Peptides against a protein of PDB entry 6JX3. Designs and how they scored, part 6

Target 1, 85 residues: chain A of PDB entry 6JX3
Amino acid sequence: AEFRLRPEISVAQTDYGMVLLDGRSGEYWQLNDTAALIVQRLLDGHSPADVAQFLTSEYEVERTDAERDIAALVTSLKENGMALP

## One batch from the design tools (peptide; made by RFdiffusion4, then SolubleMPNN)

Design b1_p9_3_s4 (from b1_p9_3 with S1M S9R)
Fold by OpenDDE base, seed 2:
Structure b1_p9_3_s4 (fold): chain B 85 residues (1-85), chain A 9 residues (1-9)
Amino acid sequence: as target 1 above (85 residues)
Amino acid sequence: MPSITLLGR
């Protein structure tokens, strides 16, 4: 399924990285550069597999590690109310 | 490793 943010979530680019803001609760989260990159690519329509390949190429990480990192991040974003299930 | 940090609410 397509990765999407919840409608109440806004994206802000800050000097410290990407921030996701919940316009209803006021809760906001900062993503580190790797997390931001994953989110950006997913939002751009790349599949998790595409992102994993990208990470293996750009960061020279093992494919399994990239896949795990993406899955964990997506789960976290969903569980913390930022991404749609 | 990717990470998210709650800054506030």
Scores: peptide ipSAE 0.687, ipTM 0.940, DockQ to the pose 0.954
Fold by OpenDDE base, seed 3:
Structure b1_p9_3_s4 (fold): chain B 85 residues (1-85), chain A 9 residues (1-9)
Amino acid sequence: as target 1 above (85 residues)
Amino acid sequence: MPSITLLGR
C-alpha cells in the first residue's frame, strides 16, 4: 500500500526543517533531515526498497540499517497519528 | 538515524 499522511496532517517547511502539524489536535512534530528525506521520497511514490537504495548510495548508510530505519520511522509516524495505517 | 520530535500541542 502507498504511504500517506492522515488528512488532518499538514506539512510545513521551516528554517529548522520539516514540521508535520495536526490541524485537529494542534500537535506538531519536527523531523530531522533524514526523516524528512524518507517521508518526501515515500510521498513521491518511492517504495521503502527504493528509499533504502537511495540512502545506501547517497548517505553511506548500510543497507540493513537503512531498511530498519525506514521501517522504524514509518511505524513511529503511524503510531503518533501522522501516517495512515 | 531518522528522528521525530514532538514540539508542542
Scores: peptide ipSAE 0.690, ipTM 0.940, DockQ to the pose 0.945
Fold by OpenDDE base, seed 1:
Structure b1_p9_3_s4 (fold): chain B 85 residues (1-85), chain A 9 residues (1-9)
Amino acid sequence: as target 1 above (85 residues)
Amino acid sequence: MPSITLLGR
């Protein structure tokens, strides 16, 4: 399924990095640079496999680690109400 | 590794 943010979530770029804001609850979350990169690519329509390949090629991350990191991040974003199921 | 941090409400 396509990765999508929940409709109440907005993205802000700050000097400290990407922030996701929940317009209903007022909760806001900071993403580190790696998380922001993953989210940006997923939102641009890249598959998790595409993102894993990107991380392995550009950041010297092991493929298995990249896949686990992406899966864990997506799970966290869903569980914390930022991404659609 | 990727991380998210709750900044507040």
Scores: peptide ipSAE 0.686, ipTM 0.940, DockQ to the pose 0.947
Fold by OpenDDE base, seed 4:
Structure b1_p9_3_s4 (fold): chain B 85 residues (1-85), chain A 9 residues (1-9)
Amino acid sequence: as target 1 above (85 residues)
Amino acid sequence: MPSITLLGR
């Protein structure tokens, strides 16, 4: 399944990084640089496997750690109402 | 490690 943000979520770029804003609840969440990178790649149509490979090649992260990090982030984004199931 | 932080409502 394609990674997608919920329709009510807007992306804002700030001097401190990416922020996701919920237009219905008013909640807004800051992503750290790694989270922003993952979200950007997923939104661009890269698979979690593609993103894991990217993280291992660019940031010296172990493959298993990258996979766990991506899965945990996606879960958080879904649970907090930012990403579609 | 990726992280998200709720800044407000």
Scores: peptide ipSAE 0.688, ipTM 0.940, DockQ to the pose 0.964

Design b1_p9_4_s1 (from b1_p9_4, 4 letters changed)
Fold by OpenDDE base, seed 2:
Structure b1_p9_4_s1 (fold): chain B 85 residues (1-85), chain A 9 residues (1-9)
Amino acid sequence: as target 1 above (85 residues)
Amino acid sequence: MPSIRRLGR
């Protein structure tokens, strides 16, 4: 299924990296560069498998580790109210 | 490793 942010979430690029802001609650989260890269590619329509391959090819991450990291991040984004279930 | 951090509310 398509990865999507919740409607109330906005994306901001800051000097310290990507920030996701909940316009309703005022809660906001900073992503590190790896997390931002994953989110950007998912939002661009790449599948988790595509992103895992990308991380393997571009950042010398083991495929299994990439898959786990992506899954954990997506879960976190959903649980913390940033991404749609 | 990807990470997120809540900056505030």
Scores: peptide ipSAE 0.639, ipTM 0.932, DockQ to the pose 0.955
Fold by OpenDDE base, seed 3:
Structure b1_p9_4_s1 (fold): chain B 85 residues (1-85), chain A 9 residues (1-9)
Amino acid sequence: as target 1 above (85 residues)
Amino acid sequence: MPSIRRLGR
């Protein structure tokens, strides 16, 4: 399934990294660089498998760890109201 | 490891 942000979520690039802002509640979330990279690639249409391959090359992580990291992040983004189910 | 941190209101 396609990864998508909720319509009320705006993406901002700051000097401190990517921020996701909820335009309805006014809450916002700061992403670390790894989380931002995952979100950017998913929004660009890359599969979780593509992203995992990228992470293994960029961050010297094991493939299984990359896959778990992506799954955990996606779950967190959905649970915290940033991504669509 | 990816991380998110809630900020604001």
Scores: peptide ipSAE 0.643, ipTM 0.933, DockQ to the pose 0.897
Fold by OpenDDE base, seed 4:
Structure b1_p9_4_s1 (fold): chain B 85 residues (1-85), chain A 9 residues (1-9)
Amino acid sequence: as target 1 above (85 residues)
Amino acid sequence: MPSIRRLGR
């Protein structure tokens, strides 16, 4: 399924990285560069497989670890109210 | 490793 942010979530690019702001709760989260990269690529329509391949090349991460990291991040984003189910 | 950090509310 398509990765999407919840409609109340705003994305900001800061000098310190990507920030996601919940306009309803006021909660906001900073993503590290790897998390931001994953989110950006998913939002651009890349598949998790595409993102995993990208991570293996960019960070020299094992494919299985990249896939796990993506899944864990997506779960975290959903659980913390940033991404749609 | 990807990570998220809650900055506040």
Scores: peptide ipSAE 0.638, ipTM 0.932, DockQ to the pose 0.963
Fold by OpenDDE base, seed 1:
Structure b1_p9_4_s1 (fold): chain B 85 residues (1-85), chain A 9 residues (1-9)
Amino acid sequence: as target 1 above (85 residues)
Amino acid sequence: MPSIRRLGR
């Protein structure tokens, strides 16, 4: 399934990292660098499996941990109204 | 570890 942000969500790059802004509620969230990389790759059309492979190659992260981290992040983004279900 | 933090609202 394609990872997509909700239509009301805007992406901004700030000195503090990537920020996702909800244009309707005014709520906004900062992503750390790892979360930003995951979101960028998913938005570019990479699968969670592609992103997991990327994380294992770029960081000393076990495959299972990378997969869990991605799944947890995606869940958080959906639950907090940033990503489409 | 990836993380998100609410800044506003």
Scores: peptide ipSAE 0.639, ipTM 0.933, DockQ to the pose 0.913

Design b1_p9_4_s2 (from b1_p9_4, 5 letters changed)
Fold by OpenDDE base, seed 4:
Structure b1_p9_4_s2 (fold): chain B 85 residues (1-85), chain A 9 residues (1-9)
Amino acid sequence: as target 1 above (85 residues)
Amino acid sequence: MPSLRRLGR
């Protein structure tokens, strides 16, 4: 299914990285560069498989580890109220 | 490894 942020989430690009802000709760998170890259590519419509391939090339991560990292991040984004189920 | 850091609230 399509990866989407919740409508109350705003994305900001800062000098220190990507920030996601919940406009309702006031909670906000900074993503490291890897997390930001994953989110950006997913939002652009790339599949998790596409993102995994990208990570293997960019960071020399094993494919299985990239897939696990993506899945874990997506879970965290959903659990913290940033991404839609 | 991807990471999230909670900055506020």
Scores: peptide ipSAE 0.531, ipTM 0.916, DockQ to the pose 0.909
Fold by OpenDDE base, seed 2:
Structure b1_p9_4_s2 (fold): chain B 85 residues (1-85), chain A 9 residues (1-9)
Amino acid sequence: as target 1 above (85 residues)
Amino acid sequence: MPSLRRLGR
């Protein structure tokens, strides 16, 4: 299924990295560069499998580790109210 | 490793 942010979430690029802001609650979260890369690619329409392959090819991450990291991040984004279920 | 940090509210 398509990865999507919740409607109330806005994306900002800051000097310290990507930030997701909830316009309703005022909560905001900073992503490290790896998390931002994953989110950006998912938002661009790449599948988690595509992103895992990308991390393997471009950043020397083991495929299994990439898959786990992506899954954990997506779960966190959903649980913290940033991404749609 | 990807990470999220809650910056504030």
Scores: peptide ipSAE 0.522, ipTM 0.914, DockQ to the pose 0.956
Fold by OpenDDE base, seed 5:
Structure b1_p9_4_s2 (fold): chain B 85 residues (1-85), chain A 9 residues (1-9)
Amino acid sequence: as target 1 above (85 residues)
Amino acid sequence: MPSLRRLGR
């Protein structure tokens, strides 16, 4: 399944990193650099496997840790109303 | 680790 943000979510780039804004509720969330990177690559159509490989290379993270990080982030984004199920 | 920080309104 394709990773997509909910229609009401806007992406903003700030001096402090990526922010996701809910245009309906006014809630917004700041992503750290790792989270932003994952979201950007998923939105660009990369698979979780592609993203995991990228993280292992960029941050010297173990493959299993990268896979868990991606899964946890995607779950959080869905649970907090930012990503479509 | 990836993280999300909810910002206050």
Scores: peptide ipSAE 0.533, ipTM 0.915, DockQ to the pose 0.838
Fold by OpenDDE base, seed 1:
Structure b1_p9_4_s2 (fold): chain B 85 residues (1-85), chain A 9 residues (1-9)
Amino acid sequence: as target 1 above (85 residues)
Amino acid sequence: MPSLRRLGR
């Protein structure tokens, strides 16, 4: 399934990292660099499997840990109203 | 580890 942000969510790059802003509630979230990379790759159309491979190649992360981290992040983004289910 | 931090409203 395609990873998509909710239509009310805007992406901004700041000196403190990537920020996701909810234009309706005014709530906003800062992503650390790893989370930002995952979101960017998913938005570019890469699968979670592609992103896991990317993380294992760029960082000393085990494949299983990368997959778990991606799944947890995607779940958090959905639960906090940033990504579509 | 990826992380999200709520900055507020």
Scores: peptide ipSAE 0.527, ipTM 0.915, DockQ to the pose 0.969

Design b1_p9_4_s3 (from b1_p9_4, 5 letters changed)
Fold by OpenDDE base, seed 2:
Structure b1_p9_4_s3 (fold): chain B 85 residues (1-85), chain A 9 residues (1-9)
Amino acid sequence: as target 1 above (85 residues)
Amino acid sequence: MPAIRRLGR
């Protein structure tokens, strides 16, 4: 399934990194650089598998660790109301 | 590791 942000979520680039803002609740979240990279690639239409391969190649992360990190992040984004189920 | 942090409301 395609990774998508909820329609009320806005993306902002700040000096401190990517921020996701909920325009309805006013809640906002900052992503670290790794999280921002994952989100950007997912939003660009890359699969979690594509992103895992990218992290493996770019950051010398073990494939299994990359897959777990992506899954955990996506879960967190969904649970915290930023991404669609 | 990826991380998110709630900044506020």
Scores: peptide ipSAE 0.620, ipTM 0.930, DockQ to the pose 0.957
Fold by OpenDDE base, seed 1:
Structure b1_p9_4_s3 (fold): chain B 85 residues (1-85), chain A 9 residues (1-9)
Amino acid sequence: as target 1 above (85 residues)
Amino acid sequence: MPAIRRLGR
């Protein structure tokens, strides 16, 4: 399934990193560089498997850890109202 | 590790 942000969410690049802003509530979240990279790749249409492969090659992360990290991030983004279910 | 941080409203 395609990873998508909720329609009320906007993305901003700041000096402190990527920020996701909820235009309805005014709540906003900062992503660290790893989270931003995952979100960017997913929004560009890469699969979680593609992103996991990317993380293993770029950050020397174990494949299983990369998969867990991606799954946990996606869950957090959905639960906090940033990503569509 | 990826992380998200709520900055506020």
Scores: peptide ipSAE 0.622, ipTM 0.931, DockQ to the pose 0.955
Fold by OpenDDE base, seed 3:
Structure b1_p9_4_s3 (fold): chain B 85 residues (1-85), chain A 9 residues (1-9)
Amino acid sequence: as target 1 above (85 residues)
Amino acid sequence: MPAIRRLGR
């Protein structure tokens, strides 16, 4: 399934990194650079497999670690009300 | 490792 943010979530680029803002609650989340990169690529339509390949090259991480990192982040974004199920 | 931090309102 396509990765999508909830419609009430807006994305802001700040000097401190990517921020996700809930326009209904006013709650907001800061992403570190790795999380921002994953979210950006998923929103651009890259598969989790494409993102894992990119992370292995960019950060010199093991493929299995990249896959776990992506899965954990996506779960967190869904559970915290930022991404659609 | 990716990380998210809730900053509140």
Scores: peptide ipSAE 0.630, ipTM 0.932, DockQ to the pose 0.908
Fold by OpenDDE base, seed 4:
Formats: structure tokens, sequence, C-alpha cells
Structure b1_p9_4_s3 (fold): chain B 85 residues (1-85), chain A 9 residues (1-9)
């Protein structure tokens, strides 16, 4: 399934990193650089597999760990109301 | 490792 943010979520780039703002609740979340990179790549239309390959090269993580990290992040973004199911 | 942090509300 396509990774998408909820329509009420705004994305901001700050000096301290990527921020996601819920325009309805007023909740906002900072992403660390790894999370921001994953989100950016997913929003650009890369598959989780593409992102996992990218992470293995960028951060020298094991493929299985990259896949787990992506899945966990996506779950967290959905559970916290930032991403569509 | 990817991380998110709630900053407000």
Amino acid sequence: as target 1 above (85 residues)
Amino acid sequence: MPAIRRLGR
C-alpha cells in the first residue's frame, strides 16, 4: 500500500529536523534524521524495500534491521495519527 | 535507529 500522511498533517523542515504538525489537534512531532529520511523516501514513492536498501548503504545497518526499523516507524506514524492506515 | 518525539499537546 502507498505510504501517505493524513490530510491534516503538515510537514515542516526546521534547523532541528523534520516536524509533522497535526492542524486539527495541534500535536506536533519531531523526527530524527533517520526517521525523516525514511518518511521522505516513502512520500517520494519509494517502496519499503527501496528504503531498506538505502538505509543499508547510508547507515551500514543489516537489511533485516532496516526493514524492522521502517515497519516500526510506519506503525508509530499510523498509531500517532500522522499516516493513513 | 529512527525516532519520533512529540513536542507539543
Scores: peptide ipSAE 0.623, ipTM 0.931, DockQ to the pose 0.919

Design b1_p9_5_s1 (from b1_p9_5 with K2R S9A)
Fold by OpenDDE base, seed 2:
Structure b1_p9_5_s1 (fold): chain B 85 residues (1-85), chain A 9 residues (1-9)
Amino acid sequence: as target 1 above (85 residues)
Amino acid sequence: PRPSITRLA
Protein backbone atom coordinates (compact mmCIF):
# COMPACT_ATOMS: atom_id res chain seq x y z
CA ALA B 1 0.00 0.00 0.00
CA GLU B 2 0.99 3.62 -0.48
CA PHE B 3 3.07 5.17 2.28
CA ARG B 4 1.41 8.33 3.54
CA LEU B 5 1.85 10.66 6.46
CA ARG B 6 -1.07 11.43 8.71
CA PRO B 7 -2.83 14.65 7.71
CA GLU B 8 -1.77 16.46 10.87
CA ILE B 9 1.90 15.79 10.19
CA SER B 10 4.03 18.50 8.66
CA VAL B 11 7.42 18.00 7.12
CA ALA B 12 10.21 20.47 7.74
CA GLN B 13 13.72 20.48 6.41
CA THR B 14 16.22 21.70 8.95
CA ASP B 15 19.96 21.94 9.24
CA TYR B 16 19.74 18.87 11.42
CA GLY B 17 17.68 16.88 8.95
CA MET B 18 14.05 16.16 8.22
CA VAL B 19 11.62 16.89 11.04
CA LEU B 20 8.07 15.58 11.27
CA LEU B 21 5.74 17.73 13.37
CA ASP B 22 2.34 16.74 14.66
CA GLY B 23 0.30 19.91 14.47
CA ARG B 24 -2.24 18.63 16.95
CA SER B 25 -0.06 17.31 19.73
CA GLY B 26 3.02 19.40 19.14
CA GLU B 27 5.20 16.31 19.21
CA TYR B 28 7.93 16.19 16.63
CA TRP B 29 10.63 13.84 15.50
CA GLN B 30 13.94 14.25 13.76
CA LEU B 31 14.95 11.78 11.10
CA ASN B 32 18.58 11.09 10.39
CA ASP B 33 19.76 11.30 6.81
CA THR B 34 19.08 7.67 6.02
CA ALA B 35 15.61 7.72 7.51
CA ALA B 36 14.82 10.94 5.69
CA LEU B 37 15.96 9.43 2.42
CA ILE B 38 13.72 6.43 2.94
CA VAL B 39 10.72 8.58 3.81
CA GLN B 40 11.29 10.92 0.91
CA ARG B 41 11.44 8.09 -1.57
CA LEU B 42 8.39 6.38 -0.13
CA LEU B 43 6.45 9.64 -0.26
CA ASP B 44 7.56 10.05 -3.85
CA GLY B 45 5.84 6.78 -4.65
CA HIS B 46 8.72 4.36 -4.62
CA SER B 47 7.97 0.95 -3.20
CA PRO B 48 9.87 -0.46 -0.25
CA ALA B 49 11.54 -2.79 -2.72
CA ASP B 50 12.63 0.19 -4.79
CA VAL B 51 14.01 1.87 -1.70
CA ALA B 52 15.83 -1.27 -0.62
CA GLN B 53 17.50 -1.51 -3.99
CA PHE B 54 18.46 2.13 -3.75
CA LEU B 55 19.95 1.74 -0.29
CA THR B 56 22.03 -1.26 -1.28
CA SER B 57 23.72 0.85 -3.90
CA GLU B 58 23.86 4.13 -2.02
CA TYR B 59 25.09 2.85 1.32
CA GLU B 60 26.51 -0.54 0.38
CA VAL B 61 24.29 -2.37 2.82
CA GLU B 62 23.08 -5.90 2.38
CA ARG B 63 19.68 -6.21 0.76
CA THR B 64 18.24 -8.02 3.75
CA ASP B 65 19.50 -5.30 6.06
CA ALA B 66 18.00 -2.61 3.87
CA GLU B 67 14.66 -4.37 3.79
CA ARG B 68 14.67 -4.81 7.55
CA ASP B 69 15.64 -1.21 8.14
CA ILE B 70 12.86 0.08 5.91
CA ALA B 71 10.28 -2.15 7.54
CA ALA B 72 11.39 -1.14 11.02
CA LEU B 73 11.33 2.54 10.16
CA VAL B 74 7.88 2.35 8.59
CA THR B 75 6.59 0.48 11.61
CA SER B 76 8.08 3.08 13.92
CA LEU B 77 6.55 5.94 11.95
CA LYS B 78 3.15 4.29 12.09
CA GLU B 79 3.37 3.40 15.76
CA ASN B 80 4.51 6.88 16.70
CA GLY B 81 1.61 8.51 14.90
CA MET B 82 3.37 9.96 11.91
CA ALA B 83 2.36 7.61 9.10
CA LEU B 84 -1.05 6.25 8.23
CA PRO B 85 -1.59 2.52 8.81
CA PRO A 1 24.30 5.03 8.87
CA ARG A 2 21.26 2.96 9.71
CA PRO A 3 17.97 4.85 9.78
CA SER A 4 16.87 6.41 13.03
CA ILE A 5 14.27 8.77 14.41
CA THR A 6 14.58 10.90 17.51
CA ARG A 7 11.77 12.45 19.50
CA LEU A 8 12.38 16.13 20.08
CA ALA A 9 11.16 18.29 22.96
Scores: peptide ipSAE 0.736, ipTM 0.948, DockQ to the pose 0.856
Fold by OpenDDE base, seed 1:
Structure b1_p9_5_s1 (fold): chain B 85 residues (1-85), chain A 9 residues (1-9)
Amino acid sequence: as target 1 above (85 residues)
Amino acid sequence: PRPSITRLA
């Protein structure tokens, strides 16, 4: 399953980090550096497994924790109207 | 740190 943002969502890079903006409602969410990294990699076509491996190498994070964090983030992005189901 | 998202007002 390809990770994709909803068509009305745009990505903005700000002085405060990555922001996902809903062009219809005007609502927007700030992502911290780790969340932004995950989203960037997923949008580039990397699988969640790829991203988990990447996180374990870039940060001192256990594989299980990385997998859970990615899954939770993806779920949150879908539930909050940013990513397609 | 762990990933985080924050709704902006």
Scores: peptide ipSAE 0.738, ipTM 0.948, DockQ to the pose 0.872
Fold by OpenDDE base, seed 4:
Structure b1_p9_5_s1 (fold): chain B 85 residues (1-85), chain A 9 residues (1-9)
Amino acid sequence: as target 1 above (85 residues)
Amino acid sequence: PRPSITRLA
């Protein structure tokens, strides 16, 4: 399914990286460069497979590790109220 | 590096 942020989540670009802000709770999270890259590409409509391929080239990570990292990040974003299920 | 998120508040 399409990766989407919850409607109350705002994306901010800061000098320290991407931040996701929940406008209802006031909670917010900073993403490291890799997490931000994944989120950006998913939001742009790339599939997890597309992102995994991109990560293997950008960071020279093993494909299986990239796939697991994407899945874990997506799960975390959903569990922490940032992404729609 | 591996992806990570950090709660700020």
Scores: peptide ipSAE 0.732, ipTM 0.949, DockQ to the pose 0.922
Fold by OpenDDE base, seed 5:
Structure b1_p9_5_s1 (fold): chain B 85 residues (1-85), chain A 9 residues (1-9)
Amino acid sequence: as target 1 above (85 residues)
Amino acid sequence: PRPSITRLA
């Protein structure tokens, strides 16, 4: 339930947005503004449902689309070694 | 826009 980054992942705020850096491999990923917003809110302890509600307001997306987008992003972050299972 | 991540060089 709890969303957490892997211990080796560092978060950097750049002029181009949030970047996640793997301190072991050196691989790093840029998040667009929407992805960064989702990650920030999840790390702050908001539930996916909370985040979905927030996205519907912020970006005027359908609730179902917001929920799917969050799930897809979380899956991607896990699959690419940034978030804990 | 929809969320996205991009692997950087």
Scores: peptide ipSAE 0.735, ipTM 0.948, DockQ to the pose 0.862

Design b1_p9_5_s2 (from b1_p9_5 with K2R S9R)
Fold by OpenDDE base, seed 2:
Structure b1_p9_5_s2 (fold): chain B 85 residues (1-85), chain A 9 residues (1-9)
Amino acid sequence: as target 1 above (85 residues)
Amino acid sequence: PRPSITRLR
């Protein structure tokens, strides 16, 4: 399924990295570079499998680790109210 | 590094 942010979530690029802001609650989260890359690629329409392959080649991580990391991040973003289920 | 998110206030 398509990865999408909730409509109340705004993306900001800061000197410290990508930040996701909930305009209704005021809660916001900073993503590290790897998390930001994953989110950016997912928002661009790449599948988790695409992203896993990218991480494998770009960052020299094991495929299984990349897949697990992506899944965990997506789950976290959904559970913390940033991404649509 | 592995992906991470940090709640800010």
Scores: peptide ipSAE 0.745, ipTM 0.952, DockQ to the pose 0.846
Fold by OpenDDE base, seed 1:
Order: C-alpha cells, then sequence, then structure tokens
Structure b1_p9_5_s2 (fold): chain B 85 residues (1-85), chain A 9 residues (1-9)
C-alpha cells in the first residue's frame, strides 16, 4: 500500500537535514540522510523493494539489511505518529 | 549510514 505521512505532519528541510513536525503535538524528529532518502522515495511512490535496491546501489549495504532497515524505519515512523498505518 | 530518526526537544 501507499506510504503516506499523517495529515498533521509537516516536512521541513533544515541545515541539520529533513525534519518531520507534528503540528498538533509539537513533537518533531530529525531524519538522517539515509532515512530522509528512504522517506522521499516512498513518498514518490517507490515500493520498499525499489528502495532496497536503491540502497544496495548507493551504499555498501546488503539487500537483506536494506530491507530490514526500511521495515524498521517505516515501523518507527508509524509508531511515532508520523506515517499512516 | 544506516537510517535513523532522532526526537528533537
Amino acid sequence: as target 1 above (85 residues)
Amino acid sequence: PRPSITRLR
């Protein structure tokens, strides 16, 4: 299914990287470059499999590690109220 | 690096 941010989440590009802000709670999270790249590609409509392939090409990461990293990140974004379930 | 998120205060 489509990866989507919750409607109350705003995206900001800062000197410290991509930041996700919850306009209701006021909580906000900084994503490192890799996490930002994953989120951007998912929001652009790429599948987790597409992103995993991309990561293996861009970084020295094994496919299984890339898949696990993406799954863990998506879970974290959902659990911390940034992404829709 | 591996992906990470950090809650800001």
Scores: peptide ipSAE 0.745, ipTM 0.953, DockQ to the pose 0.868
Fold by OpenDDE base, seed 4:
Structure b1_p9_5_s2 (fold): chain B 85 residues (1-85), chain A 9 residues (1-9)
Amino acid sequence: as target 1 above (85 residues)
Amino acid sequence: PRPSITRLR
Protein backbone atom coordinates (compact mmCIF):
# COMPACT_ATOMS: atom_id res chain seq x y z
CA ALA B 1 0.00 0.00 0.00
CA GLU B 2 1.36 3.37 -1.07
CA PHE B 3 1.46 6.12 1.53
CA ARG B 4 0.05 9.36 0.14
CA LEU B 5 -1.08 12.65 1.55
CA ARG B 6 -4.56 13.87 0.75
CA PRO B 7 -4.58 16.27 -2.21
CA GLU B 8 -5.65 19.22 -0.06
CA ILE B 9 -2.63 18.81 2.24
CA SER B 10 0.36 21.08 1.77
CA VAL B 11 3.77 20.45 3.26
CA ALA B 12 5.82 23.28 4.72
CA GLN B 13 9.23 23.29 6.29
CA THR B 14 9.55 25.63 9.24
CA ASP B 15 12.23 26.50 11.75
CA TYR B 16 10.42 24.20 14.15
CA GLY B 17 9.95 21.28 11.76
CA MET B 18 7.59 19.95 9.13
CA VAL B 19 4.05 21.32 9.08
CA LEU B 20 1.11 19.82 7.23
CA LEU B 21 -1.66 22.24 6.26
CA ASP B 22 -5.17 21.31 5.18
CA GLY B 23 -6.14 23.86 2.55
CA ARG B 24 -9.83 23.16 3.00
CA SER B 25 -10.28 23.14 6.76
CA GLY B 26 -7.37 25.38 7.65
CA GLU B 27 -6.14 22.91 10.24
CA TYR B 28 -2.43 22.37 10.41
CA TRP B 29 -0.15 20.03 12.30
CA GLN B 30 3.46 20.17 13.33
CA LEU B 31 5.50 16.99 13.10
CA ASN B 32 8.48 16.37 15.29
CA ASP B 33 11.72 15.34 13.66
CA THR B 34 11.01 11.63 13.88
CA ALA B 35 7.52 11.94 12.46
CA ALA B 36 8.80 14.16 9.66
CA LEU B 37 11.50 11.64 8.82
CA ILE B 38 8.97 8.83 8.66
CA VAL B 39 6.64 10.84 6.43
CA GLN B 40 9.45 11.93 4.15
CA ARG B 41 10.70 8.38 3.67
CA LEU B 42 7.21 7.00 3.10
CA LEU B 43 6.50 9.71 0.54
CA ASP B 44 9.79 8.83 -1.15
CA GLY B 45 8.46 5.31 -1.66
CA HIS B 46 10.11 3.45 1.17
CA SER B 47 8.02 0.74 2.77
CA PRO B 48 7.15 0.80 6.46
CA ALA B 49 9.63 -2.04 6.87
CA ASP B 50 12.33 0.06 5.22
CA VAL B 51 11.52 2.95 7.51
CA ALA B 52 11.54 0.73 10.58
CA GLN B 53 14.99 -0.52 9.71
CA PHE B 54 16.16 3.04 9.22
CA LEU B 55 14.77 4.15 12.58
CA THR B 56 16.47 1.34 14.45
CA SER B 57 19.82 2.74 13.37
CA GLU B 58 19.02 6.45 13.40
CA TYR B 59 17.40 6.56 16.82
CA GLU B 60 18.51 3.25 18.32
CA VAL B 61 14.97 2.07 18.92
CA GLU B 62 13.94 -1.55 18.96
CA ARG B 63 12.60 -2.85 15.65
CA THR B 64 9.25 -3.73 17.17
CA ASP B 65 8.93 -0.25 18.65
CA ALA B 66 9.82 1.34 15.33
CA GLU B 67 7.19 -0.72 13.53
CA ARG B 68 4.57 0.18 16.12
CA ASP B 69 5.51 3.86 15.99
CA ILE B 70 5.19 3.97 12.21
CA ALA B 71 1.84 2.21 12.27
CA ALA B 72 0.54 4.54 14.97
CA LEU B 73 1.75 7.63 13.11
CA VAL B 74 0.20 6.51 9.83
CA THR B 75 -3.07 5.81 11.61
CA SER B 76 -2.98 9.24 13.21
CA LEU B 77 -2.26 10.94 9.90
CA LYS B 78 -5.19 9.13 8.29
CA GLU B 79 -7.57 9.79 11.18
CA ASN B 80 -6.66 13.46 11.29
CA GLY B 81 -7.28 13.91 7.58
CA MET B 82 -3.73 14.25 6.33
CA ALA B 83 -3.10 10.89 4.65
CA LEU B 84 -5.23 8.92 2.22
CA PRO B 85 -6.70 5.68 3.57
CA PRO A 1 12.47 10.49 20.18
CA ARG A 2 9.19 8.78 19.36
CA PRO A 3 7.18 10.31 16.52
CA SER A 4 4.58 12.90 17.42
CA ILE A 5 2.22 15.34 15.77
CA THR A 6 0.77 18.48 17.30
CA ARG A 7 -2.33 20.25 16.06
CA LEU A 8 -1.84 23.98 15.73
CA ARG A 9 -4.47 26.70 15.71
Scores: peptide ipSAE 0.742, ipTM 0.952, DockQ to the pose 0.862
Fold by OpenDDE base, seed 3:
Structure b1_p9_5_s2 (fold): chain B 85 residues (1-85), chain A 9 residues (1-9)
Amino acid sequence: as target 1 above (85 residues)
Amino acid sequence: PRPSITRLR
């Protein structure tokens, strides 16, 4: 299914990286550059497989590690109220 | 590096 942020979540680009802000609770999270890259590509419509391939070249990680990293990040974003289930 | 998120206050 399509990766989507929850409607109350806003994206801010800061000098220190991407921040996701919950407009209802006021809670916000900073993403490191790799997490931001994954989120950006998923929001652009790339599949997790597409993103994994991109990460293997960009960060010189093994494909299996990239796939696990993406899955873990997506789970974290959902569990922490940023992404839709 | 590997992806990470950090809760801010």
Scores: peptide ipSAE 0.748, ipTM 0.953, DockQ to the pose 0.856

Design b1_p9_5_s3 (from b1_p9_5 with K2R S9G)
Fold by OpenDDE base, seed 4:
Structure b1_p9_5_s3 (fold): chain B 85 residues (1-85), chain A 9 residues (1-9)
Amino acid sequence: as target 1 above (85 residues)
Amino acid sequence: PRPSITRLG
C-alpha cells in the first residue's frame, strides 16, 4: 500500500524543518532535511525504490545506504505512530 | 546527511 500518515498526524513546515504533530497525544517529532525529503516524496506517491534512486542521484548516497535509511525511517514513523501500517 | 527523527514533545 502507499505510504500514508495516520489521520491524527499534522504536518508543519518550520524554519527548522518538517514537524509531525499527533493531534491526539500532543506528541510531535522533528524530521531532519533528509527525512523530510523522503517523507515528502513518499507522500507524493513515489515508491521507496523511487526515493532510493533519487537519493543516489541527487545526494550522492550509496544505494544500499539509501535503501536501508528509507526502510529504517519508515519503520520508525510507523512504530512511533505517525504512519499507517 | 542520513535521515533522522527527533521527538520534541
Scores: peptide ipSAE 0.752, ipTM 0.954, DockQ to the pose 0.910
Fold by OpenDDE base, seed 2:
Structure b1_p9_5_s3 (fold): chain B 85 residues (1-85), chain A 9 residues (1-9)
Amino acid sequence: as target 1 above (85 residues)
Amino acid sequence: PRPSITRLG
């Protein structure tokens, strides 16, 4: 399914990386460069498979590791109220 | 590096 942020979540680009802010609770999270890249590509409409392929080439990670990392990140973003289920 | 998120607030 399409990866989408919850409507109350806003994205900010900072000197320290991407930040996701919950406008209702005030909670916010910083993403490291790799996480931000994954989120950006997913939001742009790339599939997790697309992102995994990208990571294997960009960061020289194993495909299995890339797939696991993407899945774990997406799960975390959903569980922490940033992404829609 | 591997992806990570950090709660700031």
Scores: peptide ipSAE 0.753, ipTM 0.954, DockQ to the pose 0.935
Fold by OpenDDE base, seed 1:
Structure b1_p9_5_s3 (fold): chain B 85 residues (1-85), chain A 9 residues (1-9)
Amino acid sequence: as target 1 above (85 residues)
Amino acid sequence: PRPSITRLG
């Protein structure tokens, strides 16, 4: 399924990195560079498998680790109200 | 590094 942010979520680029802001609650989260990269690629329409392949080459991480990290991040974004289920 | 998110508010 397509990865999408909730409609009330805005993306901001700051000097500290990507920030996701909930316009209704005012809550916001900072993403580190790796998390931001994953989110950017998913929003661009790449599949988790595409992103995993990208991470293995870009950061020299094991494929299994990349897959687990992507899944965990997506779950966290959904559970914390940033991404649509 | 591994991906991480941090609640700021």
Scores: peptide ipSAE 0.752, ipTM 0.954, DockQ to the pose 0.923
Fold by OpenDDE base, seed 3:
Structure b1_p9_5_s3 (fold): chain B 85 residues (1-85), chain A 9 residues (1-9)
Amino acid sequence: as target 1 above (85 residues)
Amino acid sequence: PRPSITRLG
């Protein structure tokens, strides 16, 4: 239900954008602006549907594309060990 | 743009 990062993951804001750091492995990932926006809103408690609506308003993205993009990002974050399943 | 993530290390 709730989108959450794994406990070993830290969020850093850099001049290059949002970075997620794994404090155990030392691996880290950079998020582009859109991915960072999605993660921020999900962490704030917004639903994927809320985020999709936001993206369609902020960017010229079709609703179905926004929904697919969010789902793909969430899956990627889980598969790459950043978000809890 | 569409969301993306990049592994840096």
Scores: peptide ipSAE 0.756, ipTM 0.955, DockQ to the pose 0.938

